# Peptides against a protein of PDB entry 6GMG: the designs that were tried, part 50

Target 1, 331 residues: chain A of PDB entry 6GMG
Amino acid sequence: DSDDRVTPPAEPLDRMPDPYRPSYGRAETVVNNYIRKWQQVYSHRDGRKQQMTEEQREWLSYGCVGVTWVNSGQYPTNRLAFASFDEDRFKNELKNGRPRSGETRAEFEGRVAKESFDEEKGFQRAREVASVMNRALENAHDESAYLDNLKKELANGNDALRNEDARSPFYSALRNTPSFKERNGGNHDPSRMKAVIYSKHFWSGQDRSSSADKRKYGDPDAFRPAPGTGLVDMSRDRNIPRSPTSPGEGFVNFDYGWFGAQTEADADKTVWTHGNHYHAPNGSLGAMHVYESKFRNWSEGYSDFDRGAYVITFIPKSWNTAPDKVKQGWP

## One batch from the design tools (peptide)

Design b1_p18_1 (made by RFdiffusion4)
Fold by OpenDDE base, seed 3:
Structure b1_p18_1 (fold): chain B 331 residues (1-331), chain A 18 residues (1-18)
Amino acid sequence: as target 1 above (331 residues)
Amino acid sequence: SSAEKAAKINAQNAKAAA
């Protein structure tokens, strides 16, 4: 019941976090303790610690999306999303593979499609594009300069993104970022902004007009990246969960993981911050917990989801919500 | 739109920690 959500109370600015708990290779803590960590580590604006505002605490209280929301400064729009899909593998497995015992054809096709996505390559693509964008942002003092730089960078790399329409999410992402326009943010100066990454896990079978099998087992053709660019059309993602395959089965609508702008070159060593559910300390779900997971733990996902996307957005460089290095847990 | 925002806000992750 959405009515059970509670905004976590304010934490004193100088309150240190309690130690995180290890959980299956992750670091875990209750949301209030994450707020303490956030204030100590991520809250800085222009080098000064800030208490998490009531608004930010409210955003955070929404669970996994809340972690991305508070750190990015906006509700995720998911417009600039990347993935990697091995079409040859998919075709080959469909042709030469066989359904498992008791597996339906639709279940087999959905599984094969899920397995044909490469999370690491998808993440790498997003990082590559973010790097290009960051170079284009550098020394660009207006949007026109940024766009010109971006086109030049893409041309130099022979990147297919250079052929995207000027109105595409790729080119419009910066101008559509609220913090870019804020006086205390970017102030319309691209050089004050940096690209950051988060990930979304979701279900492919969201089309209500499609077969029940696609809703239960996935739509093999849905949310594939465009060849060359790696862009995923997220317009059909309506946060619809997987349909139950058996009575009493229920699935969650999405998961979000915050990466930010870590410089760790080894994907396996990167840290992803995410929440389990909305904060309901007096409800059946209980208090919200925040997890800091390694890439392997994050990218594994859950059976609730058969798609992963890596999304680029922007934050002001003056924010410390996306530091170069993220430490797992506390201390 | 306000309606879209409301719909997005209502779409909360309710997964229990495994």
Scores: peptide ipSAE 0.030, ipTM 0.724, DockQ to the pose 0.094
Fold by OpenDDE base, seed 5:
Structure b1_p18_1 (fold): chain B 331 residues (1-331), chain A 18 residues (1-18)
Amino acid sequence: as target 1 above (331 residues)
Amino acid sequence: SSAEKAAKINAQNAKAAA
């Protein structure tokens, strides 16, 4: 029950983390120990370490979304999302493939659709776009200059995003970022901001007006990226979990993974930070744990989810929540 | 809106493990 959520206590600024626990290519720790690491590594504003505020600790306490929330500075809106879908693979598998023994047609179609998404290509697309945005930000001192730079960059690359409407999430994303407007953030100066990436895993079959089969096994047509741009319309994502396929089965509504702005070119070497659930040390769920996973571990996801999106947002360059290099675990 | 945010926050994950 969400009522069992507790805000983790403050940690002394100079308290060093305890060692993380390695587990199947991941590094794991309890939330309080992550706060210690965060204060040592990610808390810096203008080069100065900061104690995690009560507000930030409260945000963090919400679990996987809390990790992204505290590091991005805002609750995820998921509006600027990217994915990659192999339409040819999907069509070919539907045409030539057959359901497995005991697999329903709807289950087969849902599985084939899930398998037709390429997480690595989706991530790569988001990184590509983030790079374009960062170039557009670099010397822009007002929003108009940023938008002009962005359009030029897109034109030079013959990117389909150049055809997006001015009101699209793509062009409005910076303007809609609270930290961009903050005096101690961007202060309305695009050159003080940088693009960052997080990922969301979620269920495709969220339409309550659709068939029960789609809610149980996935909606093959839902949350596909637009051709050319890779943009995913996330407007229909309402954080509705997968419907049970058997009595007593339950699924989680979403997972969030924080990447930030790592410069590691090899996707497999990138580190994704995420939480298991909200912090409930005295409840049935127990204390929140934070995981630092390699891309392979993150992108694998769970049976709870059949979609992955890679989302771009912005943070001030003065924040160290998205460093060029992320080290897995501690020390 | 605050209401929309509250609704989204109430939909937090509850995974036992990652």
Scores: peptide ipSAE 0.031, ipTM 0.730, DockQ to the pose 0.095; fails the geometry check
Fold by OpenDDE base, seed 2:
Structure b1_p18_1 (fold): chain B 331 residues (1-331), chain A 18 residues (1-18)
Amino acid sequence: as target 1 above (331 residues)
Amino acid sequence: SSAEKAAKINAQNAKAAA
């Protein structure tokens, strides 16, 4: 019920944030305080701080997706998604493993599939691809030059992505980015853009034509990455939550975490920014909170989800929503 | 709308994150 959602009020541009609160290895704050931090740290356009606009505040108010939305400049399309799946582990565990006591076969298969995904390797793949893309963007002043550079980079690395169709999300992602076309953004100049990463957690069992067991316990075959490329077909992700397994149980439809373009080589030290729910200060859910989590805290996810994807999109280099270094919390 | 779907982050995420 989104009827209780409220757009956070504007914060003065020079208002400093209050200290974040530690929470289970995360840094936590209320959404209004995140706006203050965002204005001080991430709001810069061409080196100048900006007040978060009403539109941006409205986007942010949607919760976890709002954090990614405001920082990427667009609602997540999730088209260029990566993951890592250990097929050998999956097959071996299905063959040699057994359901736990009280675990159904469907529950067992769903769990084994979930456990066969490697979040760290998925993230590393996305970072690798983003790096290739960033090199291809350098000194490319039109899309054709970018695509040529990209193909060359992929060929040099013998990357399976070189075999993707020209219309694939991989090659079309830049041209489909609104900020690339904006005069004050990329202005159709690839060299003004950079690749950024966010993550989505979601449920695999979204097919309404599938068994109830798959909707409850996961679809072991859904949303697997393609071999070699690591690309995940996200076309069947309809933001459908896990089906309840018991009366009164309910699950959330997704979670989003913003990484941006951090250069920290150690995955465990990277910071992921996400929200808990839509902003409802006068409703039952209460005010939205924003979390800055380390990778371990982010990648752990929740029982609501059995899939994680790492998605590449683009933002103008003039934006500071994806700095090289992200400091957790405040101060 | 996509925005309406985005709003359906319910209380469970809040509980897990708290």
Scores: peptide ipSAE 0.034, ipTM 0.729, DockQ to the pose 0.118; fails the geometry check
Fold by OpenDDE base, seed 4:
Structure b1_p18_1 (fold): chain B 331 residues (1-331), chain A 18 residues (1-18)
Amino acid sequence: as target 1 above (331 residues)
Amino acid sequence: SSAEKAAKINAQNAKAAA
């Protein structure tokens, strides 16, 4: 499958990017040019530009997940995922709505479930939680202090996350972050870390023991957020794509979008960085392209997916892969 | 697992250009 994948070559540290091109409201460029931009804008460690390493270029070459991987410093685990689902809307539409002409009952239910998710509210929930975590990190010099601060913040806000088990991914996320333990990263000091956000689009109908209709049209009950917390159980996400509904139809397994730690309050103005596919310049897929999309363009997704999750992880504050402001395109 | 991670990584396919 990915046998044609090639690691992009190194780019000189001082090489400036070529201009991005606009494409349907987003900025687009080839992966090599993104590396150039990344080195100029995002590569900084302790304020110093760095050449993207071979390892980082390898990670990046895997496509959309590669963009998140290189910027977060680890392959996405998706353990701390948030979404928003309107249960009342879902129930009401199922009760009072009807299938469109030519739409099956299963297709109707899958569509209604998809439409009952609110991407903006899901994103907002993740931002809210990330903000709480960042406050808990600010003056915490050990994990115990961080956890105490976090619990206090949650209690003060009457947040349902305060009731999560101590072993929950919510509380263990920091300690399980490799860069937290690295000497040139967090060095076990929470105050050297910050929360960051990325998003994953995926298919709900992944259960092989379920009906074919659920695999084709979605599982209306799958990957819903828990009430109060907004947490999504991602354990059943095995990167299985949507099943084809017609001969020759095929779907992609996932999409990843990198947000980082932008401070833009208007969700619609936030920039999401993602890739189209793994880098195969000499193969049928061609070179990997990187997109910088506004939230509207990102959250729209594709028919390949009926779920979106917004995931929190951590990076060292010394990294510049998640700046307060992201400028779309180049220059 | 390492095998699971490898499978996840290698399963990245093409999306239509937006």
Scores: peptide ipSAE 0.029, ipTM 0.720, DockQ to the pose 0.081

Design b1_p18_1_s1 (made by RFdiffusion4, then SolubleMPNN; from b1_p18_1, 8 letters changed)
Fold by OpenDDE base, seed 3:
Structure b1_p18_1_s1 (fold): chain B 331 residues (1-331), chain A 18 residues (1-18)
Amino acid sequence: as target 1 above (331 residues)
Amino acid sequence: SSAERAELINRAGAEALA
């Protein structure tokens, strides 16, 4: 019951974290200990450590989305999402591949579609776009200057994003970021902002008007990136979980992983921070745990999900929630 | 509110990730 959610208590600003626990290549800790780490490492505003506020602790308590929420400063809108899909592989496998023993046609098609997404290429595309945006933000002191810079950068790279509509999530993302407008944030100055990345795992078969098979095994045609841009239309994502394939089976609606603005060039060495569930220390779910996973562990996902998107948003440069280097675990 | 939606959403998924 959502009624079991509890806001973690405040942690003293000077309290050091306990060591994280290794878990299948991940670093794991309880949410209260993550708050301690966050205050030591990520809390800085203009170079000064901050105690995590009650509001931030409340956001964090919502689980996987809470980690992204507290670090990005806003609830994820998922508007500017990227992925990579190999259409040739998909078509070829459908034509030449065969269902596994006991696998239905719908299961086969759903699986083939899932396998046709390349998480690494999707992540790389998001990083590429974030880099372009960061260059456009540099020395831009108003939104008009930012947009002009962005168009120039895209033109120089012959990027298909240059053809997007001015009202597209791509061009409107900055202006729609609350922290951009805040006096202590961007203060309407693009040069005070930087692009950051998080990832969402979710289910493709969310259309209630579609077949039961699509809801159970995935919709092969849903949430594909647009050719050339890599943009995913997330408007149909309503956080609907996978439908059970057997009695008593239940699936989670989504997972969120926070990357931020790490500069590590090797995708496999990047660290993704995520939570397991909302904080319910006195409930059946128990205390929330926070995981710091390598990209391989994050991108592997769960059977609950057949889509992964990499989303760009913005935070003030004065925040330290997205440092260039993230260290896994503690110490 | 976004928070209310998050509460409803987290109810359905919490058991599978535990």
Scores: peptide ipSAE 0.028, ipTM 0.691, DockQ to the pose 0.097; fails the geometry check
Fold by OpenDDE base, seed 1:
Structure b1_p18_1_s1 (fold): chain B 331 residues (1-331), chain A 18 residues (1-18)
Amino acid sequence: as target 1 above (331 residues)
Amino acid sequence: SSAERAELINRAGAEALA
């Protein structure tokens, strides 16, 4: 019940974090201790550490989405999303594969579709696009210059994104970023902004007009990336969880993981920051915990979800919420 | 609202992450 959500109290700016603890191959801590780490490592604006504001603490208190929210500066819109889907694998497995013992046809098709997504390739695509965007931003002092640079970069790489409409989420993403327009943010100067990445896990079978089987076992045709671009149409994602397959079963609506702008070339060594649930220290859920997971731990996901998307947004370069290197845990 | 959507991280998810 959302009524139990509490905003974590302020932490002194100079308070050092307690050590994180290992949890299932990832580093774990309580939300208040993450605030301490955040203030020491990620809070910097123009090179000066800042106390996490009440507003930021409130955003953070919402759980996994709160981690992405506080670090990106806005609630996730998920408009510029990428994934990778192996169509040949999907077709071949459907043709040559068989349902497992006790598995229905719908379960089989849903599982095969889920397994046909490549999380690593999806992440790689998002990183490639973010890199192109960052090059386009570097010396652009107005939006027109940014867009011109972006088109040139895409043309040079023969990237299918060059054919996207000018009003597409791809080209409109920067202008639709609040921090781009803020005086202490981008101040309408693209060169003051950088591309960052987060990930969302969600359920494919969200269409209420579809069959019960799709809602329970997944929609094999939903949320596939467009060929060539890798863009996923997220317009049908309404944060609807998987339907129960048995009485008493319940699923979560989504999970969010923050990557930022790490430069680590090995995907397996990248760190993803996420939360378990909203902060309810006096409620049944308890205090919010924050996890720093390696890519393998993040990309594995949960049975609650059969889709993963890698989303690009922008933050001011003056923010340190997306550093080149992220150290897992504390110290 | 965006806030309402964020609040739907339910107990089942917390247990899965614990």
Scores: peptide ipSAE 0.031, ipTM 0.696, DockQ to the pose 0.106
Fold by OpenDDE base, seed 4:
Structure b1_p18_1_s1 (fold): chain B 331 residues (1-331), chain A 18 residues (1-18)
Amino acid sequence: as target 1 above (331 residues)
Amino acid sequence: SSAERAELINRAGAEALA
């Protein structure tokens, strides 16, 4: 029950973390210990360590989304989402493939659609776009300069994003970032900001007016990336979980993973930080745990979800929540 | 609210990792 959520207590600024434990190829710790690590490694503002505030601890207590929330500085809006979908694979498998034993046609189509998404290519697309944005931010001291730079970069790369409307989330994302407008953040100076990435896992079959089969097994046509741009329309994502396929079965609404701005070229070596559930130390769910997973572990996801998106947002360069290198676990 | 939706987080993930 959501009523069991508790805000983790403050941790002394100089308290060092306890060792993380390995768990299924991940590094795992309790949320209180993550706060200790966060204060030592990620808390820096203008090079100075900060104690995690009560507000930040409250954000963190919400679980997987809380990890992204505290590190990005805002609740995820998911407006700049990217994915990769292999249309040819999808069509070929539908034509030539067959349902497994006991698999319904709807279940087969939903599974084939899920398998036609390429998480690695989706992540790569987001990284590519983030890189373009970072170049456009460089030496841009007002929004107009940033937008001009962005258009030039896209034109040079012959990127289909250059054709997006000026009102699109793509071009409006920076101006709509609260930390961009903050005096101690961007202070309306694009060159003080950098692009960062997080990922969301969610269910495709969220349309209540659709068939029960789509709600149970996925909607093969939902949340596909636009050709050329890779943009996913997230407007229909309402955090509705998968419908049960059997009595007693239950699914969760979403998962969020924080990547930030790691420079590791090998996707498989990148580290994704996420939480298991909201913090309920005195409830049935127990204390929140934080995981630092390699890309393989993150991108595998769970049966609760059949879509993954990689989302771009912005943070001030003065924040250290998105360092170039992330070390898995502790020490 | 966004906060209410945020509380309904990943039990399935926790179970898979248990």
Scores: peptide ipSAE 0.031, ipTM 0.703, DockQ to the pose 0.114; fails the geometry check
Fold by OpenDDE base, seed 2:
Structure b1_p18_1_s1 (fold): chain B 331 residues (1-331), chain A 18 residues (1-18)
Amino acid sequence: as target 1 above (331 residues)
Amino acid sequence: SSAERAELINRAGAEALA
């Protein structure tokens, strides 16, 4: 019950974290201990440590989305999302493949669609675009200069994103970022901002007007990236979970993982920070836990989800919520 | 595994905000 959600208490700024615990190849800790780590490592504004505010602690308390929320400074809008889908593989498997024993046609199609997404290529596309955006942000002191730089970069790379409409999420993302407009943030200066990445796992079969089979086994045609750009239309994502396939089965609505702006070239070595559920220390769910996972652990996902998107947003360079290097766990 | 899933992402999930 959402009514059991509690805002974690404040942690003293000088309080050091307890050691994280290994959990299924991940580093795991309780939310209060993550706050301690966050204050030591990620809280810096203009080089100074900050206590996590009550507002930030409240954001964090919402679970996996809370981790992305507190680090990005805004609730995820998911407008600038990327993925990679192998259409040839999908078509070939549908044509030549067969359902497994006991697998329905709808289940087969949903599974084949899920397997046709490449999480690593999707992540790499987002990183590529974020890099282009970061170059465009450099030395751009107004939005017009940023947009001009961005167009030039895209033209030089012959990137299909150059053909996007000026009103597209791709070109409007910066101007729609609250921290860009804040005096202590970007102050309308693109050169004070940097692109960051988070990921969302979700269910494709969210259309209530669709067949029950699509809701149970996935919609093979939903949330595919556009060819060339890799952009995913997220407008139909309403945080609706997968429908149960058996009595008593239940699924989660979404999962969010924070990557930020790590410079590690090897995707497998990147660290993704996420939470298990909203903080309910006195409820049935218990305290929120925070996990720091390698890309392999993150990208594996769960049966709850058949889509993964990698989303770009922006934060001020003065924030340390997206450092170049992220160390898993503590110490 | 089912146990791993329960530990890392609870079936109740995260609260969705409108």
Scores: peptide ipSAE 0.030, ipTM 0.706, DockQ to the pose 0.192

